# Peptides against a protein of PDB entry 5T59: the designs that were tried, part 21

Target 1, 112 residues: chain A of PDB entry 5T59
Amino acid sequence: TTPTMQSTSLLTEHLGYPPISLVDDIINAVNEIMYKCTNAMEKYLMQRNIIGKKDFSDEIKIGTAKLESLLENSVDKNFDKLELYVLRNILSIPSDLLEENRFRLLHHEKLV
Target 2, 90 residues: chain B of PDB entry 5T59
Amino acid sequence: EHIRFQRLVQVCNKALEESIRKLQSWEKIHECFPNYGQTREGIENLTVCQQQVIKLWSNLSRVEFDAIFHERSIEEKLNQLDDLINKARS

## One batch from the design tools (peptide; made by RFdiffusion4, then SolubleMPNN)

Design b1_p10_6_s4 (from b1_p10_6, 6 letters changed)
Fold by OpenDDE base, seed 1:
Structure b1_p10_6_s4 (fold): chain B 112 residues (1-112), chain C 90 residues (1-90), chain A 10 residues (1-10)
Amino acid sequence: as target 1 above (112 residues)
Amino acid sequence: as target 2 above (90 residues)
Amino acid sequence: PVINPDLKPD
């Protein structure tokens, strides 16, 4: 089920930030890591681009680009799934509790 | 009793593991470097590269995700959420 | 296994 505005508001109050902000942090981080990894691969291989008398620079550039593309596609797919799961099943409030009584609990806990 | 943070860690690990799956395939790596990988030295370089990038992926993700979780106080917040929900249902 | 500095965490 998709989170409601009410649940988002309550969770924002509880967390101190919107639930989506956590997901954004995670996704931004993995994207940065992804490009660091592919960049490191390319640099490592480009330092070893000559084997015997043959220069494999072009093949290395193309090959690393292909790997980057594969990784990008996989990251996008898997972390889109992660986003949905986190927002729906982790950072979520059961529908039966989306009433005034739930709000009272949050308010009470803040005051105690 | 506290389950949400555990689930968060699990799904993060799963996403990371599934994302790097293609790079864990030697066949897939070799296919990207068909001529380079026909040389002994090329194979050696690709082998080291594959092993190290997977380690880099794992290490960077651990450090960065832990930092995010700490900054967002997410373990504490999720535990509190579990407690609130359980209390409301009791 | 060889640890390459280019593939070490920043």
Scores: peptide ipSAE 0.123, ipTM 0.937, DockQ to the pose 0.053
Fold by OpenDDE base, seed 4:
Structure b1_p10_6_s4 (fold): chain B 112 residues (1-112), chain C 90 residues (1-90), chain A 10 residues (1-10)
Amino acid sequence: as target 1 above (112 residues)
Amino acid sequence: as target 2 above (90 residues)
Amino acid sequence: PVINPDLKPD
């Protein structure tokens, strides 16, 4: 089920931050890691761009760019799925708790 | 009992593993460097590069994600959420 | 094979 405003508010209160903030942290992290990896690949290969008497710099640049694009696409797809799953199934409140009497439990625990 | 944090870890790992899948394919790597990969030395370089980048991916992800989880106290919070839900249903 | 420092984890 799709998160509601009510569930978001309750979870924000519980977590101390909006649920989406966790997902944002994760996605930002993986993006950073991704580019670190691709940059490392390019640098590594560019340091080894000469084989014999042939310079493969252009091929390396193109090739690493292709790999970067491939990785970007995969990251985007998989972490979009992750976002949906986390928000819907992990950082979620069951419908039976989204009732007037059940909200008191969450608030009560916070106050204690 | 406590299931949400475990699920979080699982889906994170799955996303990371699936994301790096293409780089784990030697064929995909080689296709990006058709001429470079026709040389012995090129193949060796690509092999080392592939292995190291995958390790880098794994290690960086572990460190960064653990840091996020810690900073957000997510295990504790999710455990508490599980407990609240279970308590409410009792 | 020599490990490139750029590919070393933090």
Scores: peptide ipSAE 0.120, ipTM 0.937, DockQ to the pose 0.048
Fold by OpenDDE base, seed 3:
Structure b1_p10_6_s4 (fold): chain B 112 residues (1-112), chain C 90 residues (1-90), chain A 10 residues (1-10)
Amino acid sequence: as target 1 above (112 residues)
Amino acid sequence: as target 2 above (90 residues)
Amino acid sequence: PVINPDLKPD
């Protein structure tokens, strides 16, 4: 089920932060990691750009850029799916409990 | 009884594994360096590079994601959420 | 040889 304002409020109270904040942390982290990896790859190969008498610097730059693009597309796709799954299935309150007003227990347990 | 944190770890691992899939393909790597990869030394360099970057991806993601989970106390919070939901259903 | 050992996680 799709997250509601009600469930978001309850989960924010429980977590101490909005559910989306966790997802944001994860996505920001993987993006940083992604660029660290591609940068490291480029640097490694650029230190080894001369084979025999031929300079492959241009090919290395183009090739690493292509790999970065491929990785970016894959990260975007897979972590968009992750975001949806986490917010809908992990950081969520079952709809049947919300419909029956059983969600009050979450608030009550915090106060007791 | 406690299932949400396990699922979080699983979905994170799946996303990381699927994301790095293209770099795990030697064919994809070689295609990006068609002339460089036709040299013996180039192939050796690409092989090492591929292995090292995949390892770097794995290590960095493990450290960073664990740090996030700790800072957000997410295992404890998700376990508590499981307990609260189960209690509400009883 | 390995990728830059100075590349570390935050």
Scores: peptide ipSAE 0.102, ipTM 0.937, DockQ to the pose 0.045
Fold by OpenDDE base, seed 2:
Structure b1_p10_6_s4 (fold): chain B 112 residues (1-112), chain C 90 residues (1-90), chain A 10 residues (1-10)
Amino acid sequence: as target 1 above (112 residues)
Amino acid sequence: as target 2 above (90 residues)
Amino acid sequence: PVINPDLKPD
C-alpha cells in the first residue's frame, strides 16, 4: 500500500520532516560509503600494482570498476526494497486510524 | 509494544548485509582480477583488500546510520508513533 | 594482519 497524502502530512507533523527525508539520508549515506569503499580498494591495489616484472595497473582498474558495478547493482536493489518497506510499513499510519480521532491524538500529545 | 524502530534497524542491517554479499565472495573477487590473482602476492593482496573493505563497509555504515538515526530522533519518534497507534486502537 | 590507511574507517 502506497502512503496517502494524509498519512504523509501527519507523519511529517509528527517527525518534523517528511518520511522520505529519512530514506534519502540513508540512501545518500550508503552511496557515499559504497564509493569510499571501492575507491579505497582501488587505491590499495594500485599501490601494489607491480608484481615481479608485470604491471597490473590496467587489470586493477578494470577489476575494481567491475566490483563497483556489482556493488552498485546490489545497493540499488536492496535499498530500493528498503525504501518501499520503510515507507509502507514503518513510517506509516494504519488506514483505519486516518480519521478525526487520530488527529486529536496527535494534537493532544503535542499540547501535553 | 515498540516495534517500528527495531524493524528499521533490522531492514537497514539486512540491506547492508545483502549489498556487500558480492564482495564477500572470493570467487567474485578473483574473477575480477584473473591474472593478478594467479600470483602469490596478488592473492595475498586481494585477500587483505577484501577483508579490509568489508570491515570498512561495516564500520562506516554503523557510524553513518547511527548518526542519521540520532539526528532524526527516529527511535523516539517511532516509539511515540507506536504508542499513538496503540492508544488509538484501545 | 596488514592494515592500509586507505581502508581504515573514519
Scores: peptide ipSAE 0.121, ipTM 0.937, DockQ to the pose 0.050

Design b1_p10_7_s1 (from b1_p10_7, 4 letters changed)
Fold by OpenDDE base, seed 5:
Structure b1_p10_7_s1 (fold): chain B 112 residues (1-112), chain C 90 residues (1-90), chain A 10 residues (1-10)
Amino acid sequence: as target 1 above (112 residues)
Amino acid sequence: as target 2 above (90 residues)
Amino acid sequence: MRKYYDKLLS
């Protein structure tokens, strides 16, 4: 179940920001961390690119790029799942309460 | 009674752990450096590199996620949400 | 908005 506009509005009021903003922060952070890690790996190995008078620079560049791609795919998959779970199950208001309140508001509007 | 923040932490940790799993495989690392990894010194360098990257991933994620949670006051807000919902149902 | 929120959770 996707979050409703009503739920989003209420949660935005409660949080002081839209629920999606928290998820955005998390995803942005992990992406930054991911590239910091792969960059660090490449730099470390490139400083150690010569072994036995053989230069492995090309292999290191290709290899680290492959690892980066593997990590990217895994991050995308797992944090897409995280986004759905957080928005549906954590940053959510039970539907029964939303329905009850809507009923009350409609009744009140008819009387006033 | 307070469950939402705990769940948030759990799913974040799970996502982080699952994401780094492929880099924890020595076989996958070695496959990316087939000739470099045939040398003694190359193996040593890859071993250290793998360990450092995994540690860096863990440390950075902990620090950054804690900062996000603090800046968004999410623990307090989720606890309040739990309390409000429970009260409404009582 | 706030009024609605309070009513929902009260």
Scores: peptide ipSAE 0.085, ipTM 0.925, DockQ to the pose 0.036; fails the geometry check
Fold by OpenDDE base, seed 4:
Structure b1_p10_7_s1 (fold): chain B 112 residues (1-112), chain C 90 residues (1-90), chain A 10 residues (1-10)
Amino acid sequence: as target 1 above (112 residues)
Amino acid sequence: as target 2 above (90 residues)
Amino acid sequence: MRKYYDKLLS
């Protein structure tokens, strides 16, 4: 189920930040890591671009770009799933806690 | 009793593992370098490159994700959330 | 997916 405004507010109060902020951190991190990896790969191969009398620089650039695209697609797919799962199943409040009497529990605990 | 943080770690690991799977395929790697990979030296270079990138992926993700979890105090917060939920249901 | 980092980081 999609998180409600009420759930988001309660979790924000509990966490000290909106739930989506955690997901943002994760996604930003993996994107940075992804491009660091592809850059490292290109750099490594470009240092080894000449074999015999043939220069493979162009092929290396094209090839690494293709791999980058492949990785981008995979990261996109898998971390979209992650975002959905985290927000729905981990950073979530069961419906029974969203009732008025239960709603007070989280608020009360924070104040203590 | 505490389940949410464990699940978070699991899904993060799953996403990371699934994401890097394509780079773990030698066939996919070789297809991107059709002529380079026809040379002995090229194959050797691609092999080492593949291994290094996968290790880099693993190491960087571990360090960065742990840092995020720490900065967000997410284990503690999720444990508290579990406790609150359990308390409410008791 | 939200992208906060540019591809130019590579």
Scores: peptide ipSAE 0.201, ipTM 0.938, DockQ to the pose 0.048
Fold by OpenDDE base, seed 2:
Structure b1_p10_7_s1 (fold): chain B 112 residues (1-112), chain C 90 residues (1-90), chain A 10 residues (1-10)
Amino acid sequence: as target 1 above (112 residues)
Amino acid sequence: as target 2 above (90 residues)
Amino acid sequence: MRKYYDKLLS
């Protein structure tokens, strides 16, 4: 079930930020980490690009790019799933509680 | 009971683990460097590189995700959410 | 877009 506007509003009030903001932070972080990892890998291998009389620079660049793509696809897949799960099941309010009573309870807790 | 934050941690860990799985495959690594990996030195370099990148992934993700969770106070907020829901149902 | 942005910053 997709989040309702009411759910989003209530959660935003509770969290102090929209639920999607947390997911954005997570996704942004993992993407940054991903490219740092692939960049580090490329740099490490490029420092070791010559073996004997052969220069493997081109192969290293291509190979690292392939690994980056592989990792990128996996990250996209898994964190898309994560986003859906978090927004639907973690940062969510049960539909049966999305009534005036629930809203009042939230306000009551904030005032106490 | 508090369950949401635990679930958040679990799904984050799962996503991270599943994402790096392909790089944990030596076969996947080697196939990207078919000629380089046919040399002794190349194999050694790839082996070290693979280990280092996996460690880097693990370390960076731990630090960054913990920072996010702290900055967003998400454990506290999710615990409170659990409590609110439980109260609403009582 | 997010990936592109992050890549530029890395």
Scores: peptide ipSAE 0.161, ipTM 0.937, DockQ to the pose 0.049
Fold by OpenDDE base, seed 3:
Structure b1_p10_7_s1 (fold): chain B 112 residues (1-112), chain C 90 residues (1-90), chain A 10 residues (1-10)
Amino acid sequence: as target 1 above (112 residues)
Amino acid sequence: as target 2 above (90 residues)
Amino acid sequence: MRKYYDKLLS
């Protein structure tokens, strides 16, 4: 069920870029967002690290690191699934269009 | 008729939603700050922090993903793909 | 999962 070379070529011609480039953009974006979120959380709490006369800086650093790990694991899992689904089910060409008689359709439409 | 772009949006939203699920759990948040969260002020700070992070996640993902979709013209391209497939099957 | 960006250290 892996995308064929023919499918990739046709989709690249249609899109103007390889299908995987879209997935790369999405994955890179979510990773950037993820670390922005965890960084913001740490900074917010570190500005509020003193409660009464007790300093919770160490606990905050450890705690935010744990939350980052949880988020990283979840992002990795869910966006690996997303990559597979997008490439196989969204950015895909049905087998009937890959047959010899219909293979030229996308190319032909591009030229017309 | 046009289904591929809708599916793309759906799976993106699902992935984002499932990814942030753990941070939406107060229990998970509190577990990471066992002593800090035993103070009144600590609880208040964690509550606000949790809310703000979730909002930041939502807002940033919306803006960035929309930008990607626009730059890649993916809605138009996927609609065209749907049309080509439907035409071939007619 | 592919990563092209380093962690944000701001």
Scores: peptide ipSAE 0.189, ipTM 0.938, DockQ to the pose 0.043

Design b1_p10_7_s2 (from b1_p10_7, 5 letters changed)
Fold by OpenDDE base, seed 1:
Structure b1_p10_7_s2 (fold): chain B 112 residues (1-112), chain C 90 residues (1-90), chain A 10 residues (1-10)
Amino acid sequence: as target 1 above (112 residues)
Amino acid sequence: as target 2 above (90 residues)
Amino acid sequence: MNKYYNKFLS
């Protein structure tokens, strides 16, 4: 079930930030890590680009680019799934808590 | 009972593991460097590179995700959310 | 900065 506006508002109040902000942090972090990893890979291999009398620089550049693309696609796929799951199942409020009487409970607990 | 934070950690780990899976395949790595990987020295370099990048991925993600969870106080907030839900259903 | 980051990026 897609999060409702009411759920988002209540969770924002509870968390102190919109639920999507947590997901954004996670996704931004993994993207940064991804490029650090691929950059490190390229740099490592480019420092070892000559074997014997052959220079493999071009092959290394192409190969690392392919791996980067592969990783990008996988990250996109898996963290899109993560986003949906987190927002729907973890950062979610059951319907019974969205009723007015339960809404008061949430506010009451915050004020106590 | 607190369950939401545990689930968050689990799905994060799963996403990270699934994302790096293809880089864990030696065959996939070797395919990207067909001629380089035909040399002994090239194979050695690729082997070390593969091992190091996977370790880097794992360690960076652990550190960064823990930092996010701490900065967002998400364990505490999710535990509180669990408590509220349980209270409402009691 | 962790040990793997320093080693692999050096």
Scores: peptide ipSAE 0.203, ipTM 0.939, DockQ to the pose 0.019; fails the geometry check
Fold by OpenDDE base, seed 2:
Structure b1_p10_7_s2 (fold): chain B 112 residues (1-112), chain C 90 residues (1-90), chain A 10 residues (1-10)
Amino acid sequence: as target 1 above (112 residues)
Amino acid sequence: as target 2 above (90 residues)
Amino acid sequence: MNKYYNKFLS
């Protein structure tokens, strides 16, 4: 079930922030981590770019870029799934409870 | 019972594990460095690199995600959400 | 900075 405006509003009130904000934090974090990892790989290998009489700098740059692309595609795929799942199944309110009674309950809990 | 936060942790871990899976493949690593990986030193360097990047991925993700969860108070909020839903159904 | 990051880049 896709989130409704009502559920989003209620969850925003409950969380103190829109549900999407949590997902954004997660996605931003993993993207940052991803590029830190690939950058670390490149730097590590570039410090070891010469073996014997051969300079493998170009191959290292290309190879690391390929790995970055591979990782990037995987991150995009898996965290898109995560986003959908979190918003639909975790940060969600069952549709049958999206009634006046549910709304009152939320307010009641906030006042207690 | 409280179930939502557990699910959040599970799906985050799954996404992280699935994302790094390709880098865990030595074959995938080696094929990106076909000539470099034909040298003894190259193989050694790639081996260490692969191990270290996986560790870096794991540790950075743990630290950052825990920080996010803490800053957003998500465990508490999800537990409360579970409770609210349970009360609404009672 | 993460200790693993520094170690890996060192």
Scores: peptide ipSAE 0.194, ipTM 0.938, DockQ to the pose 0.019
Fold by OpenDDE base, seed 5:
Structure b1_p10_7_s2 (fold): chain B 112 residues (1-112), chain C 90 residues (1-90), chain A 10 residues (1-10)
Amino acid sequence: as target 1 above (112 residues)
Amino acid sequence: as target 2 above (90 residues)
Amino acid sequence: MNKYYNKFLS
């Protein structure tokens, strides 16, 4: 089930921020980490690019680029799934709590 | 009693683990460096590189995700949400 | 920059 506007509003009030903001933080973080990892790989290998008087710089650059692409694809796939799951199953309000009487309860708890 | 934050941690860990899966394959790593990996020294360098990047991935994600969870007070907020739901149903 | 990053690049 897709989150409703009412659910989003209530959760935003409860959290102090829209639910999607948490997911955005997570995805932004993993993307940053991903590029730090691939950058570290390239730098590490480029510092070790000569073996037996042979320069492997071109192969290293191409190889690390391929690994970056593999990681990017995997991150995109898995964190798209994460986004859907979090918004639908974790940051969600059951339908019975979206009724008028339950809505008042949430507001009451906030005021207490 | 409190289940939502636990689920959040679980799905985050799963996504991180699945994302790094391909880099954990030595065969995939070696395929990207076919000639470099034919040398003894190259194999050694690739081995260290693979191990270190996996460790870096794991440690950076732990630190950054914990920081996000703290800054967003998400454990407390999700526990409160669980409590509200349970109270409404009691 | 954390210790793991520095170790990897060293």
Scores: peptide ipSAE 0.193, ipTM 0.938, DockQ to the pose 0.018
Fold by OpenDDE base, seed 3:
Parts: C-alpha cells; structure tokens; sequence
Structure b1_p10_7_s2 (fold): chain B 112 residues (1-112), chain C 90 residues (1-90), chain A 10 residues (1-10)
C-alpha cells in the first residue's frame, strides 16, 4: 500500500521532516560509501600494478570498473527494496489511526 | 512494544549485507583480474584488497548510518510512534 | 594489518 498524503502529513509533523528525507539520507550515504570503496580499491591495486616486469594497469582499471558495476547494481536493487519497505512498513500509520477519532489523538499528543 | 526502529536497523543491515555479497566472493574478485590473479603477488594483493574493502564498507556504513539516525532522532521518533499506535489500540 | 589498512584508506 502506497503511503497516503494524510499519513505523510502526520508523519512530517511528528518527525519534523518528511519521511522520504530519511530514506534520501540513507541512499545518498550508501552511494558515497560505494564510490569511496571502489576508488580505494583501484588506488590500492594501481600502486601495485607492476608484478615482475609486467604492467597490469589496464587490467586493474577494467577489473575495478567491473567490480564497481557489480556493486552499483546490487546497491540499486537492495536499497530500492529498502526504500519501499521503510516508507510502507516503518514510517507508516495504520489505517485504524487514520480514522477521525484516532487522527485527533496524534494531534492531541503533540499539543500536550 | 517498540518494534519499528529495530526493523529499520534490520532492513538497513540486510541491504548492506546483500549489497556487498558479490565482493565477498573470491571467485568474483578473481574473475575480474584473470592474469593479475595468476601471479603469487597478485593473489596476495587481491586478498588484502578484498579484505580491506569489505572492512571499509562495514565501517563507513556503520558510522554514516548511525550519524543519520542520530541527526534525525529516528529511534526516539519511531518509539513514540509505536507508543501512539499502541495507545490508540488500547 | 593496520599499516595496510591505513594505506588503503589514504
């Protein structure tokens, strides 16, 4: 079930920010971490690109790019699932609380 | 009683774990460096690289996600949400 | 181990 505008408004009031903002922070963070990891890997191996008398620089660049692609695909898949789950099941308000009487409860608790 | 924050942590950990799964495979790593990985020194370098990148992934994600959770006060807010829901149902 | 880790992060 997709979050309603009503639930989003209530959660925004409760959290002090829109629910999607938390997910955005998480996704932005993991993307940054991902590229830090792949960059570190490439740099580490490029500092060790010569074995004996053979230069493996080209292979290292291609190989690290392949690993980056694998990681990108996995991050995209898993954190898309995470976004959906968080917004629908964690940062959500049950339907019974969206009824008129229980809707007031959330506002009342904020004022007390 | 309080379940939402625990679930948030669980799904974050699961997403992180599943995302790094391919890099945890030595076979996948070696496939990307077929000639480099046929040398003794290459194998040693790849082994260290694999270990360090996994550690870096784990450490950075822990620090950054904890910072986000703190800045957003999400544990407190989710606990309060659980309490509100439970109160409404009682 | 730590020396390699430091180099990896640098």
Amino acid sequence: as target 1 above (112 residues)
Amino acid sequence: as target 2 above (90 residues)
Amino acid sequence: MNKYYNKFLS
Scores: peptide ipSAE 0.183, ipTM 0.937, DockQ to the pose 0.016

Design b1_p10_7_s3 (from b1_p10_7, 3 letters changed)
Fold by OpenDDE base, seed 4:
Structure b1_p10_7_s3 (fold): chain B 112 residues (1-112), chain C 90 residues (1-90), chain A 10 residues (1-10)
Amino acid sequence: as target 1 above (112 residues)
Amino acid sequence: as target 2 above (90 residues)
Amino acid sequence: MRKHYDKFLA
């Protein structure tokens, strides 16, 4: 089920931060890691750009760019799915509890 | 009884694994370097590069995600959430 | 808020 404003508010109170903030952290991290990886690949290969009498620098730059694009697409796809799943199924309050106002327990526990 | 944090870890791992899958394909790697990969040395370099980047991906993601989980106290919070929900249903 | 990274930045 899609998160509601009510569930978001309750979870924010419980977590101390909005649920989306966790997802943001995860996605930001993987993006940073992604570019570190592609940069490392390029640098590694550029240090080995000459084989025999041929300089492959241009091909390496183009090739690593292609790999980066490939990885970007994959990361985007998979972590979009992750975001949806986390917000729907992990950082969520069951609808039946919301409907019956049983979510009050969260407030009660915080106040105690 | 506590299920949410376990699921979080699982989906994170799955997303990471599936994201790096394309780089695990030698064919995809080689296609990006058609001439470079026709040389013996090129193949060797690409092979090592592929292995290293996959390891880097794995190591960095482990460290960074663990840090996030710690900073957000997410295991504790999710366990508490499980408990609260279970209590509400009892 | 989500951060944005330029391509090829480490």
Scores: peptide ipSAE 0.087, ipTM 0.939, DockQ to the pose 0.077
Fold by OpenDDE base, seed 5:
Structure b1_p10_7_s3 (fold): chain B 112 residues (1-112), chain C 90 residues (1-90), chain A 10 residues (1-10)
Amino acid sequence: as target 1 above (112 residues)
Amino acid sequence: as target 2 above (90 residues)
Amino acid sequence: MRKHYDKFLA
């Protein structure tokens, strides 16, 4: 089930920001971390690119690029699932609280 | 009684763990460096690299996610949401 | 954040 406009509005009021903003922060963070990891790996190996007078620079560049692609695919898949779960099951309001009487209760609690 | 924040932490950890799983495979790492990994020194370098990347992933994610949760006050907000729902149903 | 790289790159 997709979150309703009413649910989004109520949660935005409660949180002080739209629910999607939290998910955006999480996804942006993991993407940044991902590229930091792959960059560090490439630099580490490129500093160790010569073994027995043989230069492995080309192989290292290709190999680290492949690993980056593997990680990208995995991150995309798993955090897409996370986004759906968070918005549907964590940042959600039960249907019974979306009724008019319950809606008033939420506003009342905010004012108290 | 408070369940939503716990679930958030759980699903975040799961997503992070599942995402890094492929890099935890030595076979996959080695396949990306077929000739480099045929040397003793290359194997040593790849081993250290693999271990350090996994550690870096874990450490950075912990720090950054904790910062996000703090900045968004999400634990408090989710606890309040749980309390509100429970109160409405009592 | 950069200090995390130092540990890895060292």
Scores: peptide ipSAE 0.126, ipTM 0.937, DockQ to the pose 0.018; fails the geometry check
Fold by OpenDDE base, seed 2:
Structure b1_p10_7_s3 (fold): chain B 112 residues (1-112), chain C 90 residues (1-90), chain A 10 residues (1-10)
Amino acid sequence: as target 1 above (112 residues)
Amino acid sequence: as target 2 above (90 residues)
Amino acid sequence: MRKHYDKFLA
């Protein structure tokens, strides 16, 4: 079940920020980490690009780019799944609590 | 019972583990460097590189995700959410 | 809003 506007509002009030903000932080972080990793790999190999009389710089660049693409695709896939799961199952309010009397409870707990 | 934060940690770990899985494959690494990987030195370099990048991935993700969780106070907030739900159902 | 990062390899 997709989050409702009401649940989003309640969670935003509870968290102090919209639920999506947490997911944004996570996704931004992993993307940054991903590119740091691939960059480190490329730099490491480029420092070792010559073996014997052969210069493998072009192959290293192409190969690292392929690995980056592979990792990027995997990150996108897995963290899209994560986003859906988190927003639907973790940062969620059960539908039975999305009633007037239950809302009062949530507000009451916040004010206490 | 508090369950949401545990689930968050679990799904984050799962996503991280599954994301790096391809780089953990030596075959995948080697096929990206077909000629480089035919040399002894190349194999050695790729081996070290693979190990280092995986470690870097693990270390950076741990540090960054923990920082996010702390900054967002997500454990506390999720525990509170669990408590609220439990109270509402009692 | 999510940040976008440039690829270091073109």
Scores: peptide ipSAE 0.087, ipTM 0.939, DockQ to the pose 0.075
Fold by OpenDDE base, seed 3:
Structure b1_p10_7_s3 (fold): chain B 112 residues (1-112), chain C 90 residues (1-90), chain A 10 residues (1-10)
Amino acid sequence: as target 1 above (112 residues)
Amino acid sequence: as target 2 above (90 residues)
Amino acid sequence: MRKHYDKFLA
């Protein structure tokens, strides 16, 4: 079930920021890390591109690109699942708290 | 009693672990460098590279995710959320 | 044969 506007508003008030902002931070971070890793791998191997008298530069570039693609696909898949899970199951308010009487509890606690 | 932050950490770790799974496979690494990996020096270089990139992935993700969690005060906020929910149900 | 992370990133 998709989070409601009411849930989002209450959580935003509680957190001080929209729930999606946390997920955005996580996803942006892992993407940055991913490209740092693949870049480091390419640079490391390119510094070691000649074995004997043979230059493997082209193979290294193609190979590292393939590994990057594999990692990109996996990151995309797993963190899409993470986003869905976090927003629906962690940063969520149970339906019983969205009822009229319990809805005020979050507001009351914030004001006290 | 406090469960949401623990779940957040768990799902983050799982996503990170599953994402790096392919790079942990020597066979997958070697397949990307079929001729380079047929040389002794190439194998040595790929071995070191694989080990280093996996460690880099782990270390960077730990540092960056911890920083995010701290900046967003998410452990405290999720614990408070758990408390509010439990209070409402009592 | 293991190198420091800074060297690996460079």
Scores: peptide ipSAE 0.125, ipTM 0.936, DockQ to the pose 0.017; fails the geometry check

